Peptides against a protein of PDB entry 4AID. Designs and how they scored, part 7

Target 1, 242 residues: chain A of PDB entry 4AID
Amino acid sequence: FDIKRKTIEWGGKTLVLETGRIARQADGAVLATMGETVVLATAVFAKSQKPGQDFFPLTVNYQEKTFAAGKIPGGFFKREGRPSEKETLVSRLIDRPIRPLFVKGFKNEVQVVVTVLQHDLENDPDILGMVAASAALCLSGAPFMGPIGAARVGWVDGAYVLNPTLDEMKESKMDLVVAGTADAVMMVESEIQELSEEIVLGGVNFAHQQMQAVIDAIIDLAEHAAKEPFAFEPEDTDAIKA

## One batch from the design tools (peptide; made by RFdiffusion4, then SolubleMPNN)

Design b2_p19_3_s3
Fold by OpenDDE base, seed 3:
Structure b2_p19_3_s3 (fold): chain B 242 residues (1-242), chain A 19 residues (1-19)
Amino acid sequence: as target 1 above (242 residues)
Amino acid sequence: MSAAERRAALIARYRAARA
């Protein structure tokens, strides 16, 4: 197996991005680890557009599989078929920042699947899932203008905390999830308790600064493991105006 | 462009977005 791995220190934790061991049938596949939380992201895209396709058919599916049953809170054998509220929310958190980054006019089917393989009860797999999905897309050869990074920011004891543990989050006055490119914030989701706008804006800036190391790690992984870019030329929409 | 050249250009773009 040609296994490529990137490891960084991120918020006092080791982030590992790995490809080449698992899901080799996907266009991109990344195993991401932080602490003992482990996620698998896969990206698959169609090599042609369906006739009459008028919208971009991106599907993002985040799932917390029952194989982590007994380690995931509420991980009882959930009936196959309906995503939990958390799975639905996290699927949207991943979808929101990545959807606008595909090349305009690309309408081939894209499927991103993020599977939680292990949960340590400290590190939330949502941020890790966002990072892994970004990495998988950058490896896939799809016309994705990423990478994105992501970060959670807490406010504990009058300071910003990068990717607080689930226990630290109980004492946090802020749950701020940010995703973005190197240059731009693409998504903010926040729950805030009696904090000033200045502290919140500072949290967004802190998140965007801290995610640069993740963006860098994804690029480094892509340099070594990315597939050849899919030959997609946007239809010259200017040629229809002549 | 060859596929290798397209890959190199993509990586170069990812790096240039940091400058």
Scores: peptide ipSAE 0.475, ipTM 0.913, DockQ to the pose 0.220
Fold by OpenDDE base, seed 4:
Structure b2_p19_3_s3 (fold): chain B 242 residues (1-242), chain A 19 residues (1-19)
Amino acid sequence: as target 1 above (242 residues)
Amino acid sequence: MSAAERRAALIARYRAARA
C-alpha cells in the first residue's frame, strides 16, 4: 500500500488526511480524521460524456452509516434508502461550493460520496466531510479547480471559535459554515442569534483565513498522491454561452 | 507533457491560486 498522509494542527485539533489504504478503486479517495470523527470521501467521474448530456451531472451524497449511528446524536436506525434531513443538508453544503469549480463544458458524470465511519460526539463530520470531498476531488484527476476549504465558526464568550465542539455549539450565538477557495468565499450558511452584521462578516473572514491551512494540506497531499489530470479540453462552443 | 509534468502543472495552478 502506498499510503500518503498529511497531518496539520487546525483549531487546536489534529486534522489527518490520508489516501492509498481505502477505496483505491475510486478516482480519488480520502480518509479524513479529526479527533475520533472519521469520514471517507470518494470521487468517481466518467471518462466520457453521455450522448445528449446538456447539464453537468454532479451528484453529492453525504451518508452516516448505521454502524456509526450508535455514536451519532439523533442517529436512530436510519431507514435504508432515504437520506435524513441532516444528510440532505450536508450533501447540499458540499455540493454548493464544488459545483461551480468544475471546468466549464465538463459534462461527464461525477459522483462524490462522503461516508461517516466514526463520530466522537465532539467533532461534527459535516466540515470534515467538506474537506475530505475537496481532497478526494483534487486527487481524482477530474477537472476540478479547487481545492476548497471549509470551516464552522461559533461565537462563544464574545470570541470566534473555529469548529466548535457539539458542546461548545450549545453556548454559541452563531453557527456559521463557510466554504471557499484560497481567493474566494464560495458558500455561506448561517444561523445567528442576536449578533450584529459586523460580527457575522468578521466570522466569514475568520473562517476564510482559518481554512487556508486546510487548503494547503490538500495541495500538499495532492502533490504526493494526485492522479494524472484527465485530459479535457472544453469545446469552444460551450465558452460562448455564458 | 508527461504525466508527471501534467501533475506538476496542476499543483502549480493550485499553488498559484493561493499566492
Scores: peptide ipSAE 0.540, ipTM 0.928, DockQ to the pose 0.183
Fold by OpenDDE base, seed 2:
Structure b2_p19_3_s3 (fold): chain B 242 residues (1-242), chain A 19 residues (1-19)
Amino acid sequence: as target 1 above (242 residues)
Amino acid sequence: MSAAERRAALIARYRAARA
């Protein structure tokens, strides 16, 4: 097994990105750990376009499997067959920033699956899932112009907090999720309690600054473990409609 | 380009999107 690992300190916690041990049949696969929260992201893409495919067929599926239910809040109560509200929301949080970063004209099927394997009851797997999905895509060889980073920002005792714990979030006046590239904010999702626009905008900037270390970690992992890029040339015909 | 050169070019693009 050729296992590659990147470890960084991030917001006072150890972030680990690992590839080469699990899901080797995927185009990209990353095991991500923060605290004792563990997620597996896999990326798979078709090597040809389907006949008559008119749109980019990206599917993102965040899921908490029943085998992890003993270590996931509410996991024992999951009805078989439909995604929870959380799983649906987090799937969208991952989809939104990654979708625009695929090369224009690429219409091969792409499937991103994020599976929560363990939850420590402190570190939410959503941010970790966003990071892991970005890393898996960067390793896959898909024409993905990432990486993205992601961060959650809280506002506790008059200060920004990077990736607050579930307990710190109870005292937070802000739940701000940001995703972006090195250069650009791609997505903001926010729930705010009685805070100025200045504090919220400062939170977006704080998130974007703090995610740079994650973007670096993904690039470093990709340098050592990325597959050969898929040979894709966009057809000239799609350039004329911009 | 070799497979190694193609990987290096991809990584260079990821790094250039930081500059």
Scores: peptide ipSAE 0.337, ipTM 0.867, DockQ to the pose 0.170
Fold by OpenDDE base, seed 5:
Order: C-alpha cells, then sequence, then structure tokens
Structure b2_p19_3_s3 (fold): chain B 242 residues (1-242), chain A 19 residues (1-19)
C-alpha cells in the first residue's frame, strides 16, 4: 500500500491524517485520528455533468451509527437508517464551509461521506470529520479551492480551550465551531451561555489561528498524495451572473 | 501540462491561498 501520513500536534493532541490504506476506490479518502477517535472521509465526484444540471449537486453525509469502540470496521458499514439529528447537523456543518469553495460552474455530482469508525468518548468526531472531509477533497482532484480547517473552542475557567473534550465541554460556557480557509472564516456555529460578544469574536479569531496548522497539514498531505487535478474549465456564461 | 505540472499548480494554489 502507498500510505501517506501527516502527523501534527494540535491543541495538545496528536492529529493524524492518513491516506492510501482504506477506501482506495474513492477519488479522495482520508483517515483522520485524534486521540482514539477515528473518522473516514471519502470524496467522490462524477467525471461529467448530467444533461440539464442547473445546480451544484454536492451531498455531504456524516455518519456515527456504525462506530466501533476500539475497532476500525473493515469497510462493511451496516445499512444506516435515517440520519440522527446530530448526523444531520454535522453534515450541514461540513457542507456549509466547503460548498462555496468549489470552482464556479462545476456542476458534476460530488459526494462527501464522513464515517465515524471509532469514538474515544473524549474527542468529538465532528471537528475531525470536517478536517477529514477537507483533506479528502484536496486529495480527490475535484476543483475544490480549499483546504478548510476547523476547530471547536470552549470557554473554561476564563480561557479559550481548543477542541475541549466532552468532559471539558460540560464546564464550558461556549461551544463554538469555526471553519475557514487560510484567509477567511467560512462558517461559525455557536451555542453560547452569557458571554460578551468580545469573548465570542476572540474565540472565532482563536479558532481561525489554531486551524492554520491543520490547513498546513492538509496541504502537505496533498503535496504527497493528491491525485491529478480534474481538467475542468468553467463555461464563460457563469461569469456573467456575478 | 503534464500530470506533475497540474499537481504542482494545484499545490501552488493551495499555498497561494495562504499567502
Amino acid sequence: as target 1 above (242 residues)
Amino acid sequence: MSAAERRAALIARYRAARA
């Protein structure tokens, strides 16, 4: 197997991004690990546009129901039923920041699937799933103008905490999820107790600063493992509607 | 462009979006 791995220290934890072992049939596939939480992100895109396709057909599916404690499933996921509320919300959290970053006029079908393979009950797989999805897209050859990074920020004992554990989050006055590019915040989602706007804005800035290391890690992984970029030329007609 | 050149251009874009 031609396995490529990038490892960084991030928020006092080891983040591992791996490609080349699992889901090799996808255009991009990344195993991301933080603590003992493990997610698989896959990106698949159609090599042609459907006749009459008028919108960008991006689908993001985040799945937790098939996670195994202490095991990585060997690629046979149980037939998942209807997404949970959490799975639906996290699918949207991943969709929101990535959707604007596709090249304008690209209307080929894109499917991003994030599957939680293992959960350590400390590290929430949502942030890891966002990172993995970004990485998988950057590896896929799709005309994706990422990467995005992501971070969760807590407010515990009067300080920002990067990617708080589920236990630390019980004491947190803020659950702030941020996703962005190197240059821009693309998405903010927040559940906040009584905190000042200044603290919240500071949390967004903190998240954006902290995710730069992840963005770098994705770029480095892509440098070593990205597929050939799909040859896509946007039709001039989509430029006129801006 | 060769496949290698296209890949280099992709990586260059990802890096340029950071500069």
Scores: peptide ipSAE 0.511, ipTM 0.918, DockQ to the pose 0.165; fails the geometry check

Design b2_p19_5_s3
Fold by OpenDDE base, seed 5:
Structure b2_p19_5_s3 (fold): chain B 242 residues (1-242), chain A 19 residues (1-19)
Amino acid sequence: as target 1 above (242 residues)
Amino acid sequence: SGRIRERYARLRALDERAK
């Protein structure tokens, strides 16, 4: 096994991004760990476009079903059952920031699957899942203009808290999830309790600043482990309109 | 960290050409 690992300190916690051990059949696969929460993200993309494909067929699936280590079918997690509301929500949270980052005209099927393998009941796997999905896509060779980072920001005792624990979130007046690239915020999702716009905007900026370390970590991992880019040239859409 | 950053720059350039 050619295992590549990147470890950083992030918000007072250790973030580990690992590839090469699990789901090697995927185009990209990343194990991400924060605390004792562990997620597996896999990215698979078709090497050709389907005939008549008129939209970009991206599917993102997040699943919180705890799988015992080694029960993950190689590289393709079949949807077992109906997703929960949380799984549906988190799947959308991952989808929203990554969808616009595929090169325009790429219409090959892309499937991102994020599976929660372990949950420590402190660190929510959603942010970790976003990070892992980003990393898996960056490793895959797909024409993905990532990475994205992600962060949750709380507001506790008049201060921003990066990736607050589930217990800290009980005291938080803000649940702010931000995803972005190095250069731009791509997605904001927020639940706020009687906070000023200034505090919320400050939270977005705080999140975007804090996620740079994650973006850099994904880039560093990808330098060592990314597959060769898939040879893709967009069809000249002007030629089809003539 | 040049390879990946360069790759992303190429992808962005490709995306802009496709707009």
Scores: peptide ipSAE 0.460, ipTM 0.915, DockQ to the pose 0.647
Fold by OpenDDE base, seed 4:
Order: structure tokens, then sequence, then C-alpha cells
Structure b2_p19_5_s3 (fold): chain B 242 residues (1-242), chain A 19 residues (1-19)
């Protein structure tokens, strides 16, 4: 196996991004680990547009598999065939920042699947899933203007905390999820308890600063493992106005 | 190596031309 791995220290935890061992049939595949939480992200894209395709057909599916359920709170009750509320929410969290980063006019089908393989009950797989999805897309060769990074920010004992544990989140006055590129914030989702706008804005800035290490790690992995770019040129829409 | 950064810049330029 030609395994490529990037390891960084991030928020006092080890983040590992790995490719080349599993899901080789995908255009991009990344195994991401933080603590004992493990996710697999796969990206697949069609090499042609469907006839009559008028919108960009991106599908993002976040899944917590039943084999991981022994370490996932509530995992035992997952009904086959419909995503849980959590899976639906996290799928949207991943979708929102990546959707606008595909080159305009690209209407080939894209499927991103994030699968939770293991959960440590400390590190939430949502942030890890966002990072893994970004990395998988960067490896795929799709016309994706990523990477994105992601971070969760808490406010505990009057300080920002990067990617608080599930236990630290119980004491947090903020649940702030931020995703962005190196240059821009793309998405903010927040639940806030009695905090000033200044503290929240500071949290967004803190998240964006802290995710740069992840963006750089994805770039480093992609330098060594990314497929050749898919040859895509948008149809010249100027020719239709003549 | 700057392959990915160069690719990102190229994709941005392509996206701007398609607007």
Amino acid sequence: as target 1 above (242 residues)
Amino acid sequence: SGRIRERYARLRALDERAK
C-alpha cells in the first residue's frame, strides 16, 4: 500500500490524516483520527454531466455506523434507511462550506460520504468529519477550491477552548462551529449563552486562526497524494449571449 | 512544493472567469 500520512498537534490533541490504505475505489479517501475518534471520508465525482442537469448535484452524507454504536451515545437505536437528526445536521454542516467552493458551471455529480468508524466519547466526529471531507475532496481531483478547515470553539472559565471535549462542552457558554478557507470564513453556526457579541466575534477569529494548521496539513497531504486535476473548463456562457 | 496552492489559484481564476 502507498500510504501517505500527515500528523499534527492541534488544540493539544494529535490529528492524523491518512490516505492510500482504504476506499481506494473513491476519487479521494481520507481516514482521519483525533484521540480515539476515527472517521472515513470519501469523495466521488462523475466524469461527465448528466443530460439536462441544471443545478450542481452535490450530496453530502454523514453517517455513524452501527458497528461504532457501542461507543456512540444513542447509536443502538439507528433505524436503517433514514439519517438521525444528528446525522442530518452534521451533513448540512459539511455541505454548507464546501458547496460554494466548486468552480461555477461544474454540474457533474459529487458525492461526499463521511463515516464514523470509532468514537472515543470525548472528541466529537463532526469537526473531524468536516476536516476529512475537505481533505478527501482535495485529493480527488475535482474542481474544488479548498481546502476548508473547521473548528469548534467553546468558552470555558472565561477563555476560548479549541475543540472542547464533550465533557468540557457541558461547562461551555458557547458552541461555535466555524468553517473556512485560508482566506475567508465560509460558515458559522453557534449556540451562545449570555455572551457579548465581542466574545463571539473573537471566537470566530480564534477558530479561523486555529484552523490554518489543519488547512496546511491538508495541503501537505495533497502535495504528496492528490490525483491529477480533472480537466474541466466551464462552458463559455458568453457565447450564448451573442 | 506549491502544486496544490497553484491549483487553488488556477481554480479561483477559472471560477472568476465563469461569473
Scores: peptide ipSAE 0.453, ipTM 0.911, DockQ to the pose 0.717
Fold by OpenDDE base, seed 2:
Structure b2_p19_5_s3 (fold): chain B 242 residues (1-242), chain A 19 residues (1-19)
Amino acid sequence: as target 1 above (242 residues)
Amino acid sequence: SGRIRERYARLRALDERAK
């Protein structure tokens, strides 16, 4: 097996990005670990556009499988066949920042699947899933203008906390999820308890600064493991207006 | 190591030309 691994320290925790062991049939596949939380992200894209395809057909599916249910609170009550509210929300959190980063005019089907394999009850798999999905897309060869990074920011005892644990979040006055590229913030989701706009904006900036290490880690992994770029040239729409 | 960074720069330039 040609296994490539990148390890960084991130917010006082070890982040591991690994490829080459599993899901080899995917265009990109990344096993991401933070603490004892483990996710698998896979990216698959069609090599041609479907006839009559008018929009970019991106599907993102975040899944917490039953085999992880012994380590995930509430996992025992998931009815087969429908996404939970959490799975739906996290799928959207992953979709929102990546969707605008595909080259305009690319209308081949893209499927991103993020599967929670293990949960440590401290590190939420949502941020890890965003990072893993970004990495899988960067490895795939798809015309994706990533990577994105992601971070959760808490506000505990008058300070920003990067990727606070589930227990630290109980004391947090902020749940701020940010995703972005090296150059730009792409998405912000926030739940705030009586904090100033200045603190919230500072949290966005803190998140964007802290995710640079993750972006660099994805780039380093991709330098060693990315597939050759898919040959894609958008149709010159300006030539039709002349 | 610049191959991936260069690739993403080319993709961004391609996207801007397709606008």
Scores: peptide ipSAE 0.454, ipTM 0.912, DockQ to the pose 0.783
Fold by OpenDDE base, seed 3:
Structure b2_p19_5_s3 (fold): chain B 242 residues (1-242), chain A 19 residues (1-19)
Amino acid sequence: as target 1 above (242 residues)
Amino acid sequence: SGRIRERYARLRALDERAK
């Protein structure tokens, strides 16, 4: 097994990104760990476009498997079938920042699957899932202009807190999720309680600064483990207009 | 090695040409 691992300290916690042990049949696969929360992200893309494909067919599926041994919060008896509200929301949180980062004209089918394998009841797997999905895409060889980083920012006792625990979030006046590239914020999702616009904007900047360490970690992992880039040439749309 | 950074730069250049 050629296992590659990157470990960083991030917000007072250890983030581990690992590839090469699980889901080797995927184009990219990353096991991400923070605390005792563990997620597996896989990226698979078609090597050809379907005839008549007119849009970019990206599917993102976040899943919290209720393994019998751990009560995943909100993981009541998920009947085999429809995603929970949480799974639907987190799937969208992952989709939103990554969708614009595929090279224009790429219309091959892409599937990103994020599976929660373990939940520690302290570290929410959503941010970890975003990071893992970004890393899996960067490893895959798909024409993805990532990586993205992601961060949650809280406001506790008059200070920004990076990736607050579920217990710290009960005391937080802000739930701010930010995703972006090294150079740009791509997505903001926020719930705020009586905070100034200045504090919220400061939170976005704080998140974007703090996610640089994650972006650098994904790049370092990809330097050692990324597949060769898929040979993609956009169809010359100018030739069809003639 | 810079390989990944160079890859991303090439993808960005490709995307800008397709605009």
Scores: peptide ipSAE 0.450, ipTM 0.913, DockQ to the pose 0.665

Design b2_p19_6_s3
Fold by OpenDDE base, seed 1:
Structure b2_p19_6_s3 (fold): chain B 242 residues (1-242), chain A 19 residues (1-19)
Amino acid sequence: as target 1 above (242 residues)
Amino acid sequence: MSHKERMEAYLKAYREKKK
């Protein structure tokens, strides 16, 4: 097994990105760990376009497995076969920033699946899932112009907190999820309690700065483990706008 | 390397593999 691993310190926690051990049948597969929260992201893409395909068929599925050790917080009575509200929300959080980063004109089917394997009850797997999905796409050889980074920002005791724990979030006046590239913010989702727009904008900037280490870690992993790029050439008119 | 430069590098690599 050719296992590649990147480890960084991020927000006072160890982030580990690993590839080569699990889901080798996928085009890209990454195990991401922060604390004791573990997610598996897989990226698979079709090698041809379906006849008559008129839109980009990207599907993102975030899934929380039933852990033997009990209920995932917020994972009330999952009816078999339907995503929870959380799973639906997190799937959208992953989809939104990655969708616009595919090469224009690429209409092959792409499936991203993020599976929560372990939850430490401190680190929410959503941010970790976003990071893992980005990494899996960068490893896949798909025409994805990532990576994206992601971060959650809290406001606790008059300061920004990077990726607050679930306990710190109880005291936070802000739940701000940001995703972006090295150069741009791609997505913001926020729940704010009585904070100024200035503090919120400062939180977006803080998130974007803090995610650069993650972006660099994904690039480093991809340099050592990425598959060869899929042979796809966009039309010349689309390459000029990238 | 900027994001733009990375995008250009990816596009170049895809074009080179198609030839």
Scores: peptide ipSAE 0.025, ipTM 0.630, DockQ to the pose 0.113
Fold by OpenDDE base, seed 5:
Structure b2_p19_6_s3 (fold): chain B 242 residues (1-242), chain A 19 residues (1-19)
Amino acid sequence: as target 1 above (242 residues)
Amino acid sequence: MSHKERMEAYLKAYREKKK
């Protein structure tokens, strides 16, 4: 197998993005590792639009499978067939920043699936899943104007912490998830405990700065491993309504 | 708009959507 891998140090942890080993039937597939947390992201897109399709049919599905349940907090209660609350929330976290980055007029079905394969009890697979999904889309050839990066920011002992561990998060006054491109913040999700707006804004800035290394890593991986861009020409009619 | 101004605008819009 032609395995391509990018490894970076990110927030004092090793981030690995790998493609070519598994899920080769997908348009894009990335195995992402941070610490000992491991996720698989796959991107699949239809090569034609369905007749009468009037909206962009993007589906994002984040899953924490039963085989990882013994390592995932709350995993013991996961029933096959219904997304947990966490899975639903994380699916939306991934969807929100990627949806607006598709080329206007592209109405082919796109499916992004993120599967948690391993959890280390330190690194939450949600951030890793966002990164992996971004990478998988960039590799797929879909008309996706990514990559996005993502980061979680904590506030511990009067300082910003990049991707705090689950234990550090117990002491954190902030749970701030940010996703963005190199140029823009695309999504913010925050839970804040009595912090100033200045600290929160600083956290968003910190996240956006720290995710650049991830964006660069995805670009580097894509330069080596991306499929040829799907030949898509937007219809002129959708350009006039901007 | 500066990067900071864009982020402030985004955070403002986000807070308004949560209301």
Scores: peptide ipSAE 0.015, ipTM 0.405, DockQ to the pose 0.031
Fold by OpenDDE base, seed 2:
Structure b2_p19_6_s3 (fold): chain B 242 residues (1-242), chain A 19 residues (1-19)
Amino acid sequence: as target 1 above (242 residues)
Amino acid sequence: MSHKERMEAYLKAYREKKK
């Protein structure tokens, strides 16, 4: 096995990004760990476009597997064969920031699957899943102009908190999820309790600043482990430079 | 490497492989 690993300290927690040990049949595969929460992200893309394909066929599936359900809050209420509300929401949180970063005109099928393997009951696998999906795409060779970073920001005792634990979130007046590139914010999702617009905007800026270390870690991993880029010529390059 | 530099490097590599 050719295992590559990047480890950083991020918000007082250890983030590990690993490739080469698992899911080697995928175009990209990343095992991501924060605390004791563990996710596997896989990216697979078709090497040809289907005849008559008129839209970009990206599918993102976030899954909390039953083997991890004994440690996942709410894991007992899985309706067989349908995603939970959380799985649906997190799949959208991953999809939203990555979809615009594919090269314009690329219409090959892309499937991103994020699977929760372990949950520590402190670190939510959603942010970790976003980071892992970004890393898997950057390793895959697909024409993805990532990476994205992601962060959750809380507001506890009059201060911003990066990726608050599930217990810290009970005291938080803000649940702010941000995703972006090194240069731009791509997605914001927020739930707030009686906070000023200034505090919320400051939270977006804080998130974008804090995710730079994750973006750099994904780039470093990709420099050592990325597959050769897939041969694809974009129709319009101006949309990528913006 | 900046995000921009990475994008430019990948775009170049994709174009070179299609030729």
Scores: peptide ipSAE 0.027, ipTM 0.634, DockQ to the pose 0.111
Fold by OpenDDE base, seed 4:
Structure b2_p19_6_s3 (fold): chain B 242 residues (1-242), chain A 19 residues (1-19)
Amino acid sequence: as target 1 above (242 residues)
Amino acid sequence: MSHKERMEAYLKAYREKKK
């Protein structure tokens, strides 16, 4: 198989982004690994717009499969068909920063699926899923103006911690998830315990700085493995409303 | 501007900020 792989050290952990081994039928597919947590992101987009399509039909589906659930904390009996609360939340965390980055006027169906394949009980697959989804979209040829990076920031023993382990998060006074491009923060979600606004803002900046290495890794992977950009010309009428 | 040109412009701007 023509496998392309990018490996970086990120927050004291090895991040691996791989394409070409699995899900070859997708427009983009990335296997992402951090520690022993493994996710598969796939991006698929329609090559035409549906008749009468008035909105951008982006669907993001984050899934923790039952075979991984045996190692997922709280990974109890997922009834077939309804996302768990966590799956719903993480699907939104992935959706929010990517949705604005599609070219205006693009109304072809886009499906992003992130599947947790393995969980190491240390590294939460949500951040890894965000990174993998970004990478899969960048490889797909869809008119996506990414990549995005993502990072979780904790506050442990008076310091910022990049992507704290699940155990470190128990001691953290902050759960800060940030996603952004190289240039801009696109999303912030935070749970904070008795911290100053200054520390929180510093955490956002720290996250944005630390995610640059991930953005660079996605770009490097895309330079070697991305499909040709989909031939899409936005209709002039939608560009005027910006 | 084509999708390709937009992506190239984005990558160029990104590379310029990293220098």
Scores: peptide ipSAE 0.051, ipTM 0.694, DockQ to the pose 0.734; fails the geometry check

